# Peptides against a protein of PDB entry 8OXM, part 293

Target 1, 371 residues: chain A of PDB entry 8OXM
Amino acid sequence: FKAEFRLAGGVNLPKIIDCVGSDGKERRQLVKGRDDLRQDAVMQQVFQMCNTLLQRNTETRKRKLTICTYKVVPLSQRSGVLEWCTGTVPIGEFLVNNEDGAHKRYRPNDFSAFQCQKKMMEVQKKSFEEKYEVFMDVCQNFQPVFRYFCMEKFLDPAIWFEKRLAYTRSVATSSIVGYILGLGDRHVQNILINEQSAELVHIDLGVAFEQGKILPTPETVPFRLTRDIVDGMGITGVEGVFRRCCEKTMEVMRNSQETLLTIVEVLLYDPLFDWTMNPLKALYLQQRPEDETELHPTLNADDQECKRNLSDIDQSFNKVAERVLMRLQEKLKGVEEGTVLSVGGQVNLLIQQAIDPKNLSRLFPGWKAWV

## One batch from the design tools (peptide; made by RFdiffusion4, then SolubleMPNN)

Design b2_p26_6_s3 (from b2_p26_6, 12 letters changed)
Fold by OpenDDE base, seed 5:
Structure b2_p26_6_s3 (fold): chain B 371 residues (1-371), chain A 26 residues (1-26)
Amino acid sequence: as target 1 above (371 residues)
Amino acid sequence: GELEALKEKAKRLYEAMLKEFLEELE
């Protein structure tokens, strides 16, 4: 193991370490606490099942639609390592690193990442109208630069085009599957990019089944489709390849309704899978330091053993689990706001919701909706 | 019917995969 480590951000401030394997290859490892490893682990299995469904369909297989998965390796009863591909970097590290971030390099006259965050924190307790106005000012003075990721890594024009296509397909697949599973907390440190494949790796999967909507500042978008995410797709943005890949992914998910419902039902009733939002988790998720460098004390897992009385918990839990299953069934039928939509109609609604600056301006400032 | 048997098989496969995964985590 190297002596130096980096923080990936997220709930339990996971440490990224570089290690040399027995094969002499350098691998990047993420060290997390036990509870987060179980949640990530369960969601990796669900992603593998979704990948199996996508590989069985001819149209999604031809498009190579897949969600990148990582292996969880336990080290002890309280710690484990997430193994991922060498050359994966957080999108946030590339875009908004204080020293050498792409925004600073390509847009030196724009607002700094810190200035943007400060402006949005100052309006956090204000009206939605004031949040929207400040968000629009921030967006005007913080222009997207994520197109430069593929331009820096892939100098050959044919390779560059292929990698930009791989990125766009990865965003589409993960966005739709993430929406179906109700995956939240999609901040820029919880999304990694592979420097060789240009595919995304989603980490920190502890906010699932739309539990992000019951946070003190509720999540207002179905997935991350912010300006930098769109800029990485190139000139066509969300139109063409991205939209078609979303539609084909949604078609496979809707046609697999019974399988997905059965899988999620098993998960929701697994006593080892704590998917429910609790007040301490909610507090931790939305008390992110202004500077990603401040070591918030890891709330040790041992403080969560507040002996909640078992009997009143079971009835409330079952009602929440039933509501999650009902909402999943609605999504898989294309029911949005009481209306049955076609695959194209549903995907269009989700894209419009995800790019709406009114929805983006209402997010918690630590989500960095302007990036 | 065949559908319930497929559900129960998917459930058992998932419970087995989850158990293998959790056992790989122990």
Scores: peptide ipSAE 0.013, ipTM 0.433, DockQ to the pose 0.021
Fold by OpenDDE base, seed 1:
Structure b2_p26_6_s3 (fold): chain B 371 residues (1-371), chain A 26 residues (1-26)
Amino acid sequence: as target 1 above (371 residues)
Amino acid sequence: GELEALKEKAKRLYEAMLKEFLEELE
């Protein structure tokens, strides 16, 4: 092990460790010290199963629809080794790095990422109307630039076009699979892009099964489809390739209802998979940058006192698990707000919800919905 | 009953996939 730690971009500041293998090759390993790596591992397994379903279907296979997975070795409940996604960068790092971010490079006269965040944090406790107005002002003065990712990385026009299609397909697959699994909105540091394939890799899968809706600032979008995410698709945006790939992914998911329900049921009742939202996790996920300094409590929370009646915890857990399964069944039937939708109708609703500036303006400012 | 059987099935699936994953790292 080399003693040099690099901080990976991400909410949890994971440590990159360069490990020399027994073969003498340097392998980058990501050590997450605070995350439930079992959640990431389990969700990677679900993604592999979704990929198997997508590969079995002729239409999704022909479109090469896949969700990118990474290798996760959980060493303990709170520690593990991630295979570092070599050749990936967080989209947030590319877009809004303080020094060399694409927004600063291509839009030097726009608001800084910090100014945008500050404006949205100032209205965080205000009305939805005030949030919307400030969000629209931020969006007007912070124009999308993610189109430049593929343009910088792929100079050959034919390769550029192919990689932009790969990106668009990856966003579509991950958005629909993410919606089905209830991943919700994803922080920009928790979406990596592969610099060679232009495919997305989702990391830090601690929010699943719509648990983002029970956060102090509930999620209001089914998946991350912000202006920069759309800009990376090019001039057609969400139309054409993206929409068709979403529809074909959703079709496979809906046609695999029994399989997906069985998989998720098994996972929801896995005692090793703590998918439930807890107050500490909620605070951590929606912590203000200003509050990061004080919450070094030595949570030597003695494991002893939460011997609340095992019966009441088990009943509450079972009710939440049942609700998750019911909602998953609704999604897989195309039931949205009590109405049964076609695949095209459901995908259209989800896209409209995800791009609605009213929904985006209501998101937690720390997740940077204007990016 | 059925819940314990599901928990045990989940655990076995997780252990099997973890094993397969570890075997792919070697």
Scores: peptide ipSAE 0.007, ipTM 0.374, DockQ to the pose 0.025
Fold by OpenDDE base, seed 4:
Structure b2_p26_6_s3 (fold): chain B 371 residues (1-371), chain A 26 residues (1-26)
Amino acid sequence: as target 1 above (371 residues)
Amino acid sequence: GELEALKEKAKRLYEAMLKEFLEELE
């Protein structure tokens, strides 16, 4: 280990530690403090299984549909060494970094990321109608710029086009796999983009199995498909390559129903895998930047009380696990809102739900649905 | 205690199922 560490950007200020391997190679390691890296580790294994399923299918293999994975070594429930995704940047850092964000560079007359956040925070407790109106105003004055990522990184037009396709395929695969696993919306700092491949890497998998729907501000989208995410696909947006890759991914997932159910069942009943939403985790995920100051002192004290109510927790846990499995089975059957949809119908519904400004306007403002 | 034994059992079941799944996938 080098004595020097860098702070990565992000909510948890993860420490990047350069580790020299036994092979003499320096590997950046992200040491997340306080995050349950076990959830990340488990979800990476699930992603590897999904990738295996996708590689076996000729149509998904030909399209190179994969969800990017990273190595996680969980040391404890609250500590671990993450193999840092070298050559990646958080999409949020590229888009909305305070100094040099792409929005500020390409759209200097638009609202600042701070102005957008402020406007949406002001209406956070307001009606859905007021949220929608303010979200539309924010969106009008904060135009997407993520197309410029590939344009900045890939100057050769042929390479640029190939990388934009790689990005689009990565978004499609991660969106559908993420929907099946119930990852929901993803904070912009928890989506990394590889600067060489243009593929997305999802980190901080603290919300799975639709637990985002039980947050104080429930998730209203099946996956993150915000305007910047779409803008990165180029002029076709969600149509063409993205839609087809979603359909082919969904087809593989639905055809792998028994396998995916069995895997998820084991994970849900793994007492080492805390996938359940707890109030502290919910507060952490949807804390306001202003609320960060008050929560620091209390996290040290109450390690004792969580032990006692195990018996009532078991029946509630089993019911939640059963519900998650039932909902997973529905998804894999194409059951949406009580109707059985074709793969194309299901994918269409999911895309429409994910891009609907009404759904996006209802998301927690801290997750920046306008980005 | 029992919870750790259950945790180890679930981990072994997961590892076994993952292995079986990977083997069925080979």
Scores: peptide ipSAE 0.008, ipTM 0.353, DockQ to the pose 0.020; fails the geometry check
Fold by OpenDDE base, seed 3:
Structure b2_p26_6_s3 (fold): chain B 371 residues (1-371), chain A 26 residues (1-26)
Amino acid sequence: as target 1 above (371 residues)
Amino acid sequence: GELEALKEKAKRLYEAMLKEFLEELE
């Protein structure tokens, strides 16, 4: 192991360690805490199962619909290493890098990424109406540029078209699978793009089973389908290929209801898989710059043994687990807001929810809904 | 304790179900 570690670009990103394999190859490895790695490992197994369901179906197999997976290597009881996908970049690094991000290169007269973030932070405690107005102003002055990713990487027009198609399929598959599993925290640093395949790699899978809805600023979108994500699909946007790939993925998920429920039931009752949102995790995910100054660790917060009786914790946990299973069953039946929808109706509702500027304007500013 | 035995039993059940699921896939 080389003693040199790099931080992946962002305040809360895991440490990247360069590991020399037994084959003499240096591999960048992402080092996370034990619990995060366990969550990521479990969710990678669920993604592999979803990929198998997608490969068994002729329509999804013909479309090459897969969610990209990565290897999780647990190193110790307190640390592990994620195999960093070589040749991937965070979409946020490409789009909104402080030095030479695509927004700065292609839209030099637009608001800077910092100006957009500042404007949205200033209204964070304001009404939904004020958040919406400022979000619309930010969006007007911060136009999407993610179409240029494939144009920069793939100069041959035929290759460019194939890679844009691979990207669109990857967004569709990961969006629907992510929705079924209730995957949250889909900020621009938790989504990587492969520079060779144009496929997305979702990392940091710690917010699952709709636990993003119980954050201090609740998540209001089913998946990330922001303007840059859509711009990467090209001129058709969410129509045509993306919609059809979402529908075919949702069809496979709904037809696999029993299998998916059984898998998730085992995971929800795994006492080693901490999927529940806790106050510390919520604070970490939605930490405000203002809150950093007050969280001087006053060491003297007494270990008030919240010996909440094990029985009351277990009963509360079981009720939350049952609710998660019931909501998963509803999704897999196409039950949305008490109404049974067709696959096309359900996918349409999810797309509309994900692109609605009213929903996007309500998200935590750190999620960067304008990107 | 009983909780660790339950954890280990749940882990073994999950590993067995995962193995059966993978074997039904080959």
Scores: peptide ipSAE 0.010, ipTM 0.405, DockQ to the pose 0.019

Design b2_p26_6_s4 (from b2_p26_6, 13 letters changed)
Fold by OpenDDE base, seed 2:
Structure b2_p26_6_s4 (fold): chain B 371 residues (1-371), chain A 26 residues (1-26)
Amino acid sequence: as target 1 above (371 residues)
Amino acid sequence: GEEEALKKKAERIAKAMEEKFLESLK
């Protein structure tokens, strides 16, 4: 290990450590503390399996539809080394960094990221109507700027167009795969963009199988398709390339129903893969500044696992696992709200749900739905 | 000791998932 470390952006302040491998190559490693890197490791394998399915299909292979993966090396139950995607930046760091973020640079007269967050926090405990009104005011005074990412990085028009296309494909693939797997906690610090490929890298995969819906503030969107995410696609937005790539990804997922059910069933019953939402994790993900005082740092998560009566855990766990499998089967059949939809109908519903300001306004303010 | 045990455990999970995936594709 080199003595030099860098702090990556984000709430968990992950340490970037330059490691010299046994091969003499320098590798940047992200050392996450406190995060269950086992979940990230497992979900990276599921993504590799999804990528294998996407590469077998001629239509998805021709479009190069892949979810970006990274190597996870677990070092302990709560720590590990992620192979840091060299040349990635959190979308949140590019967009809403307090000093030099793209919103401040391109929209200096808009609300600051802090003002937007403050306004949404003030209405957090209020009605859905009040949340919606304040969210619409925030959105009006905080206009999207993510189009400038590709414009800053790719000066050649042909390269710029290719990279914008790669971005749009990456958003589509990760959105549909993420929906099928029920990925939550897709805040702007958990989504990285590669500065060379314009592809997204999803990190912190600890909210899966729709466990985001059982959070104190439930997740109301199937994936992140916020205004800046859409702005990065350019003038076509969610239409054309994005929609077609979503449809082709969904078609492969639905045609792989048996395979995906078998994979997820194995994962759900793996005693080493703690996918279940626990109260401490829920509090950590949706921590309010008011609630910081009650979280004594000494609650070793290990001590609470041991005290739950094994019998009541097992019955509750099995019922949740069965419900997850049933819901996955519904998704893979195109069953939404009790109706069987075509691939195009299902993708359309998911896009509409993800862009609906009413759904976005109900999200936890830390998710930053206005970005 | 514990780190190496956890690595081996993660690699076993990885391999078992890959094997089951490959079986589901036959």
Scores: peptide ipSAE 0.016, ipTM 0.394, DockQ to the pose 0.020
Fold by OpenDDE base, seed 4:
Structure b2_p26_6_s4 (fold): chain B 371 residues (1-371), chain A 26 residues (1-26)
Amino acid sequence: as target 1 above (371 residues)
Amino acid sequence: GEEEALKKKAERIAKAMEEKFLESLK
């Protein structure tokens, strides 16, 4: 281990540690906090199973629809080394790094990322109407620039086009599988892009099974499809390749209903897999500057003996697990808002929900829905 | 001891998930 560590960004401030392997190769390792590594490891296995389903289907295989996975090496109950995706950068770092972010480089006269965040934080406790108005002002003065990622990295036009398609396919696959698994919106620091493949790597999978809907600021989108995410697809945006890849992914997911239900049921009832939202996790995910003062630094790692008094928690847990399974079954049947939709209808609804400025304006400002 | 027990438990869960996944594909 090198003595130097870098913060990878993300909600859980994962530490990047450079490790020299027994082969003499330096490997970047992501060291995350305690609870997140298990959840990440489990979700990576679920993604591998989803990838297996996608590879078995001819239509998704031809489109190379996969979720990028990373190796999780659990070191302990409370620590692990993630094989850091070498040659990845957080989308948030590329877009909104304070000094050299793409927004500042390409749109120097737009609002700064800080100004946008400040404006949205000022209205966080306001009406949905006020949030929407300020979000629209922010969006008008903070124009998307993520198209420039592929343009900067891939100078050859043919390679650029191929990589933009790889990106679009990666967003589509991760969006639909993320919706099925209830990953919700993803903080821009928890979405990595591979600088060589243009594929997305989702890290910090601490919100699953729609637990984002029970956060203090509930999630209002099925997945992250913000303006920069869309801008990276190029001029067609969510139309054409993205939509078709979403539909083909959803077809495979719906046709794999029994398999996916069985997998998720095993996970939900695994006593080692704490997928449930707890107040501390909710505070951590949606920490406000106001809440930083109340989080006494004396959250010593030891007092999280919240001894789950097993008895009353078990009935509430089982009811939540049953609801998650029922909602998963509905998703896999195409049941949205009590109506059975076709794959195309369901995908269309999800896309519309994900890009709706009204839904985006209601998201937690810390997650930067304008990016 | 506990780390190895958890690794074995994670491996057992992974294996049981994989077995159930393989069974659900029959």
Scores: peptide ipSAE 0.017, ipTM 0.375, DockQ to the pose 0.019
Fold by OpenDDE base, seed 3:
Structure b2_p26_6_s4 (fold): chain B 371 residues (1-371), chain A 26 residues (1-26)
Amino acid sequence: as target 1 above (371 residues)
Amino acid sequence: GEEEALKKKAERIAKAMEEKFLESLK
């Protein structure tokens, strides 16, 4: 182990530890809590199964549609290490790093990332109308720059074009697979980009099965399709390659309904897989600067084991698990808002929901919907 | 002991999920 650790940027972010392997290779490792690693490990297995389905289908195989997976290595009963994908960077580090972020470099006269965050935090407790107005002002004065990632990394025009296509395919595959699994908490530090492949790596898979909708500030988008995410696709944006890759991914998921339901059912009833949102996790994910002062771990929070009767917990858990399975079945049938949609209709609805500035303005400010 | 038992249990669950997945594809 090197003595140097880097904090992935933010108060509660996993520690990045540089580990020298027995092979003499430096491996960056993300150290997370035990429960987060179990959730990440389970979701990596689900992603591998989704990749197997995508490789069996001729149309998705020809398009090389895959969700990037990473190796989870448990270190101890209370800690583990994610193999940090060597040659990846958080999208947030590239875009909104305080020192040399792409927004500051390419748009020096725009609002700073800090000014944008401050403006959105000031309206956090305000009406949806006030949030929308401030979000539109922030968006006007914070223009997208993520197109420059591929332009900086890939100087050859033919390579640049192929890498932009790889990026667009990766966004499409991860967006649809993420929607089917109800993957939340898709902030710019939980999405990495590979500097060699231009593919996305999704980390921090602890908010799944639409549990982001029961957060104190509910999630209002099916996946991250913000202005910078779209800008990385180039001039066509969400049209053409992205839409077609979403449709082909959704077609494979819908045609694999029985398999996906069986897998998710096994996971929902696994007592070792805590997918349910708990109040402490909700507070941790949406911690306000005002709340940091009171979350001193008072070691003396009495063991008021609210022994909810084991029977009432089991009945409540089973009802939540059944609702998750029912909603997954609806998604896989194309049932949205009580209407059966075609693959193209369902993908169109999801894209419109994800890019709607009214939905984006309602998100928790820490999600950075303007990026 | 317990960590290896948890790892073996996770590997058994993963393998049983993979076997059920492979069976659902026949």
Scores: peptide ipSAE 0.014, ipTM 0.401, DockQ to the pose 0.018
Fold by OpenDDE base, seed 5:
Structure b2_p26_6_s4 (fold): chain B 371 residues (1-371), chain A 26 residues (1-26)
Amino acid sequence: as target 1 above (371 residues)
Amino acid sequence: GEEEALKKKAERIAKAMEEKFLESLK
């Protein structure tokens, strides 16, 4: 291990450690706490199963539709290392790094990332109408630049085009799989891009099964499809390749309903997989700058036995688990808002929900919906 | 003092999450 570590951006402040392997290769490793690693490990297994389903289908296999996975290695009873793919960067580090972010380089006259965040924090407790107006002002003065990622990394035009397609396919696959599993907390530090493949790696998978909807500021989008995410697809945006890859992924998920329900049922009732949103986790994920000064004491995970009567906890847990399974079954049947949709209709609704400025303006400012 | 403020904040959030949960059952 090198003596130097970098803090990855985001709430959990994971330590990035550069390691030289026994093969002489440098590998970046992420060190996280035990509970986060267990949630990530379980969700990586689910992603591997989804990848197996996608590889069996001829249409998704021809399109090379996969969700990128990483290896979780337990180091101790309280810590583990994520073996990251070498050559990944958080999309937030590329886009909105304070010193040399792509927005500052390509759009020097736009609002700074700090100005955008400040404006959205000032309206955080305001009406949805006021949030929408300020979000539209921020978006007008903060134009997307993520197209430049592939242009900087891939100078050959033919390679550039293939990498832009790989990116678009990766966004589509991860968006639909993420929607089916109800993945939340998709902020710009929890999404990495591979500098060689242009594929996305989703990290910090602790908000699953739509538990983002019960946060203090509820999540209002099915996945991250913000302006920079769309800009990386090029001039076609969400149309053509992205839409078709979403539809083909959704078709495989819907045709695998029984398998996916059985897998998720086993996971929901695994006493070792804490997927439920708790108040401390909700506080941690949606820290306000006013609260950062108060939350600096080491949350010693001392087992505060909240002596809630075991019987009332078990009944509440079972009702939540049953509702998660019912909602998963609805998604896999194409039931949205009480109506059965075709694959194309369902994918269209999800895209419209994800790009709607009214939904995006209602998100927690830390999610950075303008990026 | 800070730990008690955190506990009172966690209780307020717990209650708001329970209310949202009950509303999402309707």
Scores: peptide ipSAE 0.029, ipTM 0.517, DockQ to the pose 0.044

